Peptides against a protein of PDB entry 5D63. Designs and how they scored, part 66

Target 1, 292 residues: chain A of PDB entry 5D63
Amino acid sequence: SLRRGIYHIENAGVPSAIDLKDGSSSDGTPIVGWQFTPDTINWHQLWLAEPIPNVADTFTLCNLFSGTYMDLYNGSSEAGTAVNGWQGTAFTTNPHQLWTIKKSSDGTSYKIQNYGSKTFVDLVNGDSSDGAKIAGWTGTWDEGNPHQKWYFNRMSVSSAEAQAAIARNPHIHGTYRGYILDGEYLVLPNATFTQIWKDSGLPGSKWREQIYDCDDFAIAMKAAVGKWGADSWKANGFAIFCGVMLGVNKAGDAAHAYNFTLTKDHADIVFFEPQNGGYLNDIGYDSYMAFY

## One batch from the design tools (peptide; aimed at target 1 A257)

Design b2_p26_8_s1 (made by RFdiffusion4, then SolubleMPNN; from b2_p26_8, 19 letters changed)
Fold by OpenDDE base, seed 1:
Structure b2_p26_8_s1 (fold): chain B 292 residues (1-292), chain A 26 residues (1-26)
Amino acid sequence: as target 1 above (292 residues)
Amino acid sequence: ISEEEREALEERMFEKFQKALEEQAE
């Protein structure tokens, strides 16, 4: 079954993603097919899937940017019914905004069925052009029509997944303690992570003993990412991944505070030095504590 | 580092972290 998380949803037939047009929060904003750039933040194309308790394989889909929800217009079962962004809540009972999401017959892609109408999210005519219509359309779970098949590219990790990634890293001290702050984390591309670092002013900050040393840099980066998240996205129920670690060097005579994020495949962590903006697989310290 | 130094750093970081979280929540 599909896990709670943030997804980039890509058509199985053409290189087009489900896009909220202009990222608008207005009710009735069209959801359309749009091109995307791999390994970047596709701002209007990220969707938080929230599972509905006690309703099998059924979710709301919240656009991260707008904070609005995928909505089948009037819940109509007519082929060609518009799919739009609309105000809503994560655990709504409105069948216009409830989507049953299950594997297609190919076992890799998903189909997205409206809970009420039983029609499917359809890239009309498989049109790969920007702004192509996405609509509710008749279909079945078993048919192989790529217009109604979607890949769910996971862009987030759960706290458990993050914990597992940390546990796999060789630079973790035996006395490690982790403090988990959130449940779901959007994982940023390094380029975006670096840009946040640059925009924070940290590159120009001067290290000063006890006044502004390593712990201050690490916390400042965490704060900068948090602020970026708050300022960039209207949806709730997720955080931006940016960890803080405390580590001791191999000699045991120096401590350091630094940041970390996840690799592209979310299986490993990479260390980030907020004093110079460097990414390292080995920062020269073994972490005994982390906040994320 | 000594255990005392480690604990002191942990405490300091925890305090700073909590403060930062509070500021973000405002």
Scores: peptide ipSAE 0.045, ipTM 0.656, DockQ to the pose 0.803
OpenDDE base, seeds 2, 3, 4, 5: peptide ipSAE 0.042, 0.048, 0.047, 0.044; ipTM 0.651, 0.657, 0.654, 0.653; seeds 3, 4 fail the geometry check

Design b2_p26_8_s2 (made by RFdiffusion4, then SolubleMPNN; from b2_p26_8, 20 letters changed)
Fold by OpenDDE base, seed 1:
Structure b2_p26_8_s2 (fold): chain B 292 residues (1-292), chain A 26 residues (1-26)
Amino acid sequence: as target 1 above (292 residues)
Amino acid sequence: ISDEEKEKLEERLFEKFEKALEEAAA
């Protein structure tokens, strides 16, 4: 079953993603097919899937940017019914905004069925052009029509997944303690992570003993990422992944505070030195504590 | 470093962290 998380949803037939047009929060904003750029933040194309308790395979889909929800207009079962962004809540009972999401017959893609109408989210005519209509359309779960098949690329991790990635890292000390602050984390591309670092002013900050040392840098970075998240997205129920670690050097005579994020495949962590903006697989310290 | 020193660093970090988050949210 599909896990709670943030997804980039891509058509199985053409290189188009489900896009909330202009990222508008207005009710009735069209959801359309649009091109995307891999390894970037596709701002209007990220969707938080929230599972509905006790309703099998059923979710709301909240646009991360607008904070509005995928909505089948009037819940109509008519083929060609518009799919729009609309105000809502994560655990709504409105069937216009409830989507049953299950694997298609190919076992890799998903189909998105409106809970009420039983029609499917359809990239109309498989149109790959920007702004192509996405609509509710008749279909069945076993059909192979790529217009109604979607890849759900996970752009976030759960706290458990992050913890697992940390645990796999060889530079985690045996006395490691992890503190988990949130449940779901959007994982940023390094380019975005670096840009936040630059915008924070940290590149111009000077290390000063006790006044502004390693812990200050690491915390400042995390704060900057948090602020970026708050300022960038209208949806709630997630955080931006940026961890802080404390570590001890190999000699055992010095401690350091630093940041970390996840690799693209979310399987491993990569260390980030907030004093210089460097990404490292080995930062020269064994981490004994982390929070994220 | 000693376990005590590690703990002190943790405490300091958490204090600063909480403050920084509050400031960032303001």
Scores: peptide ipSAE 0.069, ipTM 0.679, DockQ to the pose 0.894
OpenDDE base, seeds 2, 3, 4, 5: peptide ipSAE 0.059, 0.056, 0.066, 0.060; ipTM 0.671, 0.650, 0.662, 0.663

Design b2_p26_8_s3 (made by RFdiffusion4, then SolubleMPNN; from b2_p26_8, 20 letters changed)
Fold by OpenDDE base, seed 1:
Structure b2_p26_8_s3 (fold): chain B 292 residues (1-292), chain A 26 residues (1-26)
Amino acid sequence: as target 1 above (292 residues)
Amino acid sequence: ISDEELEERERRMFEKFQKALEEAAK
């Protein structure tokens, strides 16, 4: 079953993603097919899937940028019914905004069925052009029409997944204590992470003993990422991944505070030095404490 | 570095973090 998380939803037939047009939060904003750039933040194409308790395989889909929800217009079962962004809530009972998402017959892609109408999210005519219509359309779970098959590329991690990634890292001290602050984390590409770092002013900040040393840099970076998240996205219910660690070197005579994020495949962590913006697989310290 | 020192660093980190959160909330 599909897990709660943030997804980039890509058509199985053509290189198009489900896009909220212009990222607009206005009710009735068209959801369309649009090209995307791999390994980047596709701003209008990220969707938070929130599972509905006690309703099997059923979710709301919140656009991260706009904070609005995928909505089948009037809940109509007519083929060609518009799918739009519309105001809503994560646990709504409005069947216009409830989507049953299950594996297609190919076992890799998903189909997205409106809970009420039983029609499927369809890239009309498989049109790969930017702005192509996405609509509700008749279908079945077992048919192989790629117009209605979607890959859900996971762009976030749960706290448990992050914890597992940390646990696999060889640079974790035996006395490690982790403090989890949130439940779901959008994982940023390094380029975006670096840009936030640059925009924070940290590259120009001067290290000063105690008054502004390593812990201050690490916290400042986390704060910058948090602020970026708050300023960039209207949706709630997730955080931006940016961890802080305290570590001790192998000799046990030096301590350091630093940041970390997750690798592209979300399986490992990579260390980030906020004093110079460097990414390292080995920062020279073993972490005994982290919060994220 | 003593365990006590490491614990103290941890405490200070959390205090600074809390302060940063408060400032960000303004």
Scores: peptide ipSAE 0.193, ipTM 0.772, DockQ to the pose 0.961
OpenDDE base, seeds 2, 3, 4, 5: peptide ipSAE 0.192, 0.191, 0.193, 0.191; ipTM 0.770, 0.769, 0.770, 0.773

Design b2_p26_8_s4 (made by RFdiffusion4, then SolubleMPNN; from b2_p26_8, 21 letters changed)
Fold by OpenDDE base, seed 1:
Structure b2_p26_8_s4 (fold): chain B 292 residues (1-292), chain A 26 residues (1-26)
Amino acid sequence: as target 1 above (292 residues)
Amino acid sequence: ISEEEKKAREERLLEKFKKVEEELAK
């Protein structure tokens, strides 16, 4: 079954993603097909899937940017019914905003069925143009129509997945203790992570013994990412991934505080030095503490 | 090792010299 998380949802037939038009929070804002750029943030095209307790394979889909939810207009079962952004809540009982999401017949893509109407989210005519209509449409789970098949590219990790990635890294001290701060984390492209670092003022910050040294830099980066998240997204229920580590060198005679994020495939961590903005697979320290 | 030992070790490690950041400060 589909896991809770943030997804970029891409059509299986054409290079088009589910896009909330202009990222608008207004009720009735069209959800449309739109081109996307791989390995970028794709601001209006990220959706938080929240599973509904005790309702099999059923979710709400919250647009990260607008904080509004995917909504089938009037819950109509008519083919061509508009799918829009609309105000809502993660655990709503409104069937207009409840979506059953399961694997299609090809075993890789998903179909998105409205819980009430039993119609499917459809890229109308498979139109690859920007602004193409997305609507509810009659369908079945077994048919192979690519207009109703969607790839769910996961853009986030759970705390457990982050923990697992850390555990796989060779630069972890035997005394390691990890502290989990949130449940789900949007993982940023390095370019975005770096831009946040630049905008934070850290590149121009002066290192000063104890008063503003490695731990201050690392915490400042964490704070900057947190602020960026709060200022950039209207949805709740997730965090932006940015970890802080304390580490000791192999000789055991030096310690350091630094940041880390996840690799593109979410399987590993990469270290980030907030004093110079560098990404490293080996920062020269083994972590004995992390919080993220 | 015990949780207390882990904590004590971590605290001691924080008291170590920060060689890398000193090099970065140059």
Scores: peptide ipSAE 0.074, ipTM 0.662, DockQ to the pose 0.061
OpenDDE base, seeds 2, 3, 4, 5: peptide ipSAE 0.024, 0.023, 0.024, 0.023; ipTM 0.553, 0.546, 0.439, 0.510; seed 5 fails the geometry check

## One batch from the design tools (peptide; aimed at target 1 D213)

Design b2_p27_1 (made by RFdiffusion4)
Pose (drawn by RFdiffusion4):
Structure b2_p27_1 (pose): chain A 292 residues (1-292), chain P 27 residues (1-27)
Amino acid sequence: as target 1 above (292 residues)
Amino acid sequence: HATYHLLTPAEQAAWDAGKAEEAKLLA
């Protein structure tokens, strides 16, 4: 089963993503194929998949930017029916916004079926051009047609996954305690994490004993990331990944406060120095506390 | 500290526990 999370959904035949056109919140805004840039935030192309209770392999798909849902127009089973963004809720009973998502016959990509119509999300004619029509279409679960096959590229981590990445890190103090604050996190590319640091004003902040020292930098960065999350996205039910750690050096005589993020493959953590914007695999301190 | 007010109740509690451990470690 596809796990709850945030996904960049890529056609298996051509490198087009599912894109809510112009990120518009208007009802009926077309969902189309569009090119993308890896290791960036693709602002119109991120989808929060919310599992439906007791309805196997069935979800709502909420565009992260607009807050609107993937909707099969009037639930029609006619091939070519429009797939658009539409107002809705995470746990709706409206079958126009319910999607059964299971692995295709290639075992890697998925097919997306409308719960009501039993038709599939289809990149019409396999068109790779920007703005290509995506429609509901007749199809089967097992066929190889790439027009109806989609890679769900996971862009978020659960809290359990973040905890696992931290636990595998070699720079964790024996007294380490972690404090978990949310359940599902959008993992940022370093390019975006750095842009938030720049936009927070922290690059210009001066170190001052106690009144604006390492703790203040780290907390400010976390707060800046939290503000960015709420100001940038309209969908609810997730948080942005940015941790704060306190750590102690090997000699046991100096402590430091700093931030951390995750690697691209989501398996490991990487430390971030808020005083200078650097990313480090070893910051010189072992973490005895973290909150994220 | 200029930014301690930014801590939520949950973060404040984690921060207090972290600083208590710092006091032990640097003792």

Design b2_p27_1_s1 (made by RFdiffusion4, then SolubleMPNN; from b2_p27_1, 15 letters changed)
Fold by OpenDDE base, seed 1:
Structure b2_p27_1_s1 (fold): chain B 292 residues (1-292), chain A 27 residues (1-27)
Amino acid sequence: as target 1 above (292 residues)
Amino acid sequence: GSTLHLLSPEEREAYEEGMAKLKELLA
């Protein structure tokens, strides 16, 4: 079953993603097929899937950028019915905004069925052009039509997944204690993470003994990421992943504060030094405390 | 997991009532 999370939703037939046109929050904004760039944010193409309690395999889909929800216009079962962004809530009972999402017959892609109309989200004619129509269309769960098959590329991790990634890392001290601050985290590409670091002013910040040293840098980075998240996205119910660690060196005679994020596959953590913007698999310290 | 627990009691009740109505409508 599909887990709660943030997804980039890509057509199984052509290199096109489900895009909220211009990221507009206006009711009735078209959802369209659009090209995407791998390993980038793809701002208008991220969707928070919120599972509906006690309704099997059914979700709302909130556009991360606009904060609006995927909506089948008037809930019509007519083929070609527009799919748009529309105001809503995560746990709505409006069938226009409820989507049953299950594996297709190929076992890899998903189909997205409107709960009320029982029609499927369809990239009309498999059109790969930017702005191609996405609509509700008749179909079946077992049909192999790639116009109605979608890959859900997960762009976020749960707190449990993050915890597991940390636990697998060899640079964790035996006294380690972690503190989880949120439930779901958007994991940024390193390029975006670095840009936030640059924009924070940290590259120009001067290290000063105790008054502005490693902990200040690490906390400032986390604060910068938090602010970036708040300023960039209108959806709620998720955070941007940026951890803070305190570590001790092997000799036990030095401590350091630093950041960390997750690798692209979300299976491991990578350390980030906010004093120089470097990514390291080994920062030279074993973490005894983290919060993220 | 569900984030339903983040809703207020009133919001949860409204959701449950709404879902009951939805099920009736689609039956």
Scores: peptide ipSAE 0.122, ipTM 0.752, DockQ to the pose 0.013
OpenDDE base, seeds 2, 3, 4, 5: peptide ipSAE 0.109, 0.092, 0.007, 0.113; ipTM 0.747, 0.735, 0.390, 0.750

Design b2_p27_1_s2 (made by RFdiffusion4, then SolubleMPNN; from b2_p27_1, 12 letters changed)
Fold by OpenDDE base, seed 4:
Structure b2_p27_1_s2 (fold): chain B 292 residues (1-292), chain A 27 residues (1-27)
Amino acid sequence: as target 1 above (292 residues)
Amino acid sequence: GSTYHLLSPEERAAYEEGLAKLAELLA
């Protein structure tokens, strides 16, 4: 079953993703097929899937950028019915915005069925061009038509998954205590993480004993990522992953504060030194505290 | 984890009732 999370939704037949045109928050904004760049933030192509309680495999899909929801126009069962962005809420009774998402017959891709109309999200004619029509279309769960099959590339982690990644890391002190601040985290590519670091002014910040030292750098980075998230996305119910750690060296005679993020596969953490922008698998300290 | 728990008990009850009615309508 599909987990709550942020997904990049890619067609199974052609290299096209589900895109909210121009990232517009206007009601009726077309959802279209559009090209994408792997391992980057595809701004208009990220969708927060919120599971509906007590309705099996059914979700709302919120566009991360616009904060609007995937909406089947008038809930019509007619083939070719427009799929648009429309204002809504995560938990709604509007069947135009309720989507049953289950594995296709190939066991890897998903099909997206409107809860009310029972039609499927369809990349019309499998058109790979930018701006290609996405519409509700008749179909069945067992059909192999790639126009209606979608890969859900998960771009986020739950707090539990982040906790598990930390627990697997060898640079955690025996006294470690982690504090979870949010429930779901968008995981940024390092390039984006670094750009936020650059834009924060930290590269030009001067280390000063106690008044602006390691903890200040680490907290400033956390704050910069938080602000970036707030300024960049209109959807709610998620955070941007950027952790803060306090660590002690092996000798026990030095302490440090630093950041960390998750690796591309979300299985491990990587340490980030906000004083120089470096990524390290071993920062020379074992963490006794983290918040993220 | 779901954010559903962030709703009040009353909101959750109302929502679940609404979903039940929707299911009946679509049956």
Scores: peptide ipSAE 0.426, ipTM 0.917, DockQ to the pose 0.013
OpenDDE base, seeds 1, 2, 3, 5: peptide ipSAE 0.422, 0.421, 0.424, 0.423; ipTM 0.917, 0.917, 0.918, 0.918

Design b2_p27_1_s3 (made by RFdiffusion4, then SolubleMPNN; from b2_p27_1, 13 letters changed)
Fold by OpenDDE base, seed 1:
Structure b2_p27_1_s3 (fold): chain B 292 residues (1-292), chain A 27 residues (1-27)
Amino acid sequence: as target 1 above (292 residues)
Amino acid sequence: GRTLHLLSPEERAAYDEGMETLKKLLA
């Protein structure tokens, strides 16, 4: 069962991802196959899958960048029907925008079936070129056609998953208390995280005793990430992962405030020092408090 | 479920009505 989350959706046959053309919010904007770069944000190719309550394996797919939804044009069952971005809502009852997503016969990839037409999202002819047509096409769940099989690479974590990652980390104090601020978090590549840090002005900020010290740096970083999220994406219902921690050193005579994010596989956390932009597996402190 | 709490009672009612209609349409 596919979980709520943000996904990069890649064709099982060729190295193409489901892309909203130019990230446009206009109704009828083509959804197309497009190349992607691993470990990058791939701006127009991120989709928030929102599960429909009490409808098994059925979702809306919201493009993170445009805030519009994957839409089968006129809900037509005709092979070759355009799949476009279109305005919508997360819990719509419009079958043009409802997608049943389940594992394919290979057990790894998914198929995406329109709820109404029962046709499948198809990379037409398996075309790997940028701008290749994606359309509704006839098919069955058990067919092996890679044109209709998609890998869902999860780019986000739930708050519970983040909590679990923290719990596995050895640098958590026995008195640790965590506070969860949101429900679903886009996890950024380090390069993007660092760029936000640079753009925030923190690299040029001067440490000053009490008036602008470690907690100010850590909070400023989190604020910068939040603002970046708001300015970058039109979709709602998710946050950008950037945590704040308070920690104490082994000797118990010094405390520090710092940030943290998740590793690429989302299984662990990595600490981020906002005073110098460094990523560390061990920042020299054990966290007794976090919010994220 | 987790997602349903995001809807107001009015929105939930509208959703339920819509889904009932949808189910009938696609039965």
Scores: peptide ipSAE 0.028, ipTM 0.534, DockQ to the pose 0.013
OpenDDE base, seeds 2, 3, 4, 5: peptide ipSAE 0.024, 0.027, 0.020, 0.027; ipTM 0.540, 0.523, 0.459, 0.575

Design b2_p27_1_s4 (made by RFdiffusion4, then SolubleMPNN; from b2_p27_1, 12 letters changed)
Fold by OpenDDE base, seed 4:
Structure b2_p27_1_s4 (fold): chain B 292 residues (1-292), chain A 27 residues (1-27)
Amino acid sequence: as target 1 above (292 residues)
Amino acid sequence: GRTSHLLSPAERAAYEEGLATLAELLA
C-alpha cells in the first residue's frame, strides 16, 4: 500500500506532473498537468498523502505549497469533471476529497480513484502541454490507459527511515543517542539546502570562541531550515529534514557540532559543515548525539 | 523514540508506518 508521505506525482505516459496552477490557495484552483525538473523542488507539484484510518488505500492529497486539497468538483461522476484545489482537512469525510490510490495493472504506477464517484484522475488526452486539463474520468482498475496511471515519487522520509540511514553510517559513536522531533520530513536537494544556508547569513558569520562557535552554527542552520519550511509551505503535518549532530574525533580529544541531511536516494546521510557550507562523507567525527 | 511526545497525531502515524519500513531495512 502507498505510505504516508510527500509525493511528486508524474504521468505514466508523458513527462508531466500533477500541478496546482500557480500554487494558489483559492477554492476551485485548477489542478493541471505541467512540466517538471528532476532533482528540484517543483514547488506547486508536491502532495502530502494522508491515509484515512480504517478506509483501505484511501487518502487525502494536500498540496504542500497551497495547503489546499485535491477535490473533485461536486463529486460528480461525469467524465471531464474538474479536479481542483479546495480547502479541506487531512481526515475529512468529504468524499469529494477522498482518493483511493492503488497500483495499476502494470504494478509500478498507481491509479487515483475518487472515493465517492469512483471515477479516476485523468490527464485528458494525455496532453503533455503546460496547463493540460486533469479531470475525473470513467475507468476501471485494470485498464492500461496511461492517461490514468501515475508514478508516485516519494520526496519525504519517515523518522524511522532517517534513523535507518543514520544507523548504516560508519561515523556513529557507540554511545550514540538520536532524538526524533518529527515524523515525516521533506528531503531537500543539496542546492536548496545550500541556498537556505546562504540566505541565513551564516556564510558571513564569524566564528568566535564559545560565544559563536560550532554549536551555534549548527543550531542556526537548523533554525534557518525550520523557518524556511514555515515560510514556504502552507501544508501541515511534515517537517523539513535538517539534523544536528554532536560528535567526537577518533582520538577522543576534540568535539564538534555539525549538520546532516539525506542523500537523494534517502538511504544514507551526508554531513554538512555550517561554517563553510561543505558536504562531506566523513567530517572527522563520530556522532554521539543527534536530533532532527 | 525518546521525543515521540513531540509528535502530532499525523506525525505519529507517519512514525509508526516508518517503523515498519525500518524493520524491513534492518532485516
Scores: peptide ipSAE 0.119, ipTM 0.736, DockQ to the pose 0.038
OpenDDE base, seeds 1, 2, 3, 5: peptide ipSAE 0.031, 0.033, 0.021, 0.060; ipTM 0.460, 0.465, 0.467, 0.675; seed 3 fails the geometry check

Design b2_p27_2 (made by RFdiffusion4)
Pose (drawn by RFdiffusion4):
Formats: structure tokens, sequence, C-alpha cells
Structure b2_p27_2 (pose): chain A 292 residues (1-292), chain P 27 residues (1-27)
């Protein structure tokens, strides 16, 4: 089963993503195929998949930017029916906004079926051009047609996954305790994490004993990332990944506060120095506390 | 909501400084 999370959904035949046109919140805004840039935030192309209780392999798909939902127009089973963004809720009983998502016959890509109509999300004619129509279409679960096959590229981690990445890190103090704050996190590319640090004003902040020292920098960065999350996205039910760690050096005589993020493959953590914007695999300290 | 967030981060700053001071007291 597809896990709850945030996905960039890519057509298996051509490198087009499912894109809510112009990120518009208007009801009826077309969902289309569009090119994308890897290792960036693709602002109109991120979808929060919320599992439906007791309805196997069925979800709502909420555009992260607009807060609106993937909706089969009037639930029609006619091939070519429009797939648009529409107002809705995470756990709606409206079948126009319910999607059964299971693996295709290639075992890697998925097919997306409307719960009400039993038709599939289809990149019409496999068109790779920006703005190509995506529609509901007749189809089967097992066929190889790439127009109806989609890679769900996971862009978020559960709290359990973040905890696992931290636990595998070699720079964790024996007294380490972690404090988990949310359940599902959008993992940022370093380019975006750095842009938030720049926009927070921290690059210009001076170190001052106690009144603006390492703890202040780290907390400020976390706060800046949290503000960015709420100000940038309209969908609810996720958080942005940015951790704070306290650590101690090998000699046991100096402590430091700093931030951390995750690697692209989501398996490992990487430390971030808020005083200078650097990313480090070894910051010189073993973490004895973290909150994220 | 903004006031609650500010209070939240202030509490964490206080906690991180307290925890760091407690660690340094053993140096």
Amino acid sequence: as target 1 above (292 residues)
Amino acid sequence: SAAASAAFYAAWLAKTKAEKAAMEATF
C-alpha cells in the first residue's frame, strides 16, 4: 500500500508531473502534465495523500500549494472526463475526490483509479508538452499503457523515518534523547533550506555571549522554517523538516547548538550551522538532545 | 496562532539554554 505522505507524481512514459495549473485554488482548475526540475520544490506539483479509514488503498489527493483536491468532474465514467482541482476535505465521502492507488503491472509505478467511476488518471496521448490534458479514462489494472502509469516519488518522511535516519548517524551521544513534534515532514532540498536561512536574516546576525549565541541561531532557524511552511502552503496535515540539536564535543568540555536536515534519499541526517550556512556530515559534536 | 508559536519557540530556547548550562556544570 502507498503510505500517507507528500508525493511528486511523474508519468512513467514521459517526464511530466501532475501539475495543478498555476497553483490555482479556483474550483475547476485543470490538472495537467508539466515538466519539472529535480532537487527543487516544484511548487504546483506536490500532492498530500491521505488514506481513507477502512477503505482499502483509497485516498484523497490534496495539492500542497492550493489546498484543493484532485476531482473527477461530475464523477463521469466517460473517457476524457476532466481531472481538476476542487474544494474538499481530507476524509470526504465525495467519490469524485476519492482515488484507489495501487501498483501497476511493472511493480514500481502506480495506477490511479477514481473510486466512483472506476476510470483511471490518464496523460492523454502520452503528450509530454507543458499543459497537456490529464483525464479520467477507461482502463485496466494490469495493462502496460504508460499513459495511465505514475511514479509516486516520496517527498516527505514520517516521524519514524526521521528517527531512523538520526539513529544511524555516527555522531550521537550516549545520553541522546529526541523529542518528536509532528508526524509527517516535507524534506527540503538544501537549496531551499539555504534560501530560508538567507531570508530569515540570520546571515547578518552577530554572535553575542548568551544574548545571541548558538542556541539563539538554531532556534531562530527552526522558527524561520516553521513560518515558511505556514506562509507557503495551503494544505494542512504535515510539517516541514528542520531539527535542532544540542551536542557536546569529544573532550566533554564544550557544547553547541545547531540544526539538521535529511539527505535526498531520506536515509541520513546532515548538520547545518546556522551561524554560517554550512552543511556538515561531522560538526564536531555528538548530539545529546534533538527536537524536530 | 502567532502568539502561540512565539511562546512555543521561546519555551524551547529556554529549555535548550537550561539543558546546555546543566551539561556545562559537569565540565

Design b2_p27_2_s1 (made by RFdiffusion4, then SolubleMPNN; from b2_p27_2, 13 letters changed)
Fold by OpenDDE base, seed 4:
Structure b2_p27_2_s1 (fold): chain B 292 residues (1-292), chain A 27 residues (1-27)
Amino acid sequence: as target 1 above (292 residues)
Amino acid sequence: SMAAEEAFYEELLKLVKEERAAVLATF
């Protein structure tokens, strides 16, 4: 089954993603097909899928930017029914906002069926133009129509996945203790992570013995990422990935505090030095503590 | 009292220094 997480949802037939028009939080805002840029945030095109307890393969889809939910207008089963953003809650009982998401017949893409109407999210006519209509449309689970097939590109990791990535890294001390702060984390591209660092003022901050040294830089970076998350997204129930580590060098005579994030494939961590904005595979320390 | 406060902060400072030294000395 599809995991809880943040997804970029891309049509299987054309290079178009499910987009909430203008990222608007207004009820009835159209959801449309729109072009996207790989390896970027794609602000209006991120969706938090929240699984409904005791309802197999069924989710709400919250737009990360607007905090509104994918909604089939009036729950109508008529082909061509509008799919819009609408206010809601993650565990709603409103069938207009409940979506059964399962693998298509090709085993790679998914189909998105409205729980109530049993119609499918359809990129009408496979139109690749920006603003193309997305609607509820009749269909079946086994149909191969690419208008109703969607790739779910995972943009987040669970705390367990992050923990696993840390555990496989060679620069972890034998005494390591990790402390998980959240359940699901949006993983940022390095370019975005760096921009947050720049905007934080840390590039202009002066290292001062004890009063503003490595731990202050590392915590300031985490705080900056947290604030960026709060200011950028209206959805709840996720965090932005930015870890803090404490490490010791091989000689055991120096300690350091630094940051880390996940690699593009989410399989490993990369260290980030908040004092200079550098990304490193080896920061020269082995971590004995992390929180993220 | 001021004296009690001073004593508290001195004790805290000592504990912090000892903890830091202990961590580094263990490695």
Scores: peptide ipSAE 0.026, ipTM 0.422, DockQ to the pose 0.100
OpenDDE base, seeds 1, 2, 3, 5: peptide ipSAE 0.024, 0.000, 0.030, 0.019; ipTM 0.406, 0.357, 0.437, 0.403; seed 3 fails the geometry check

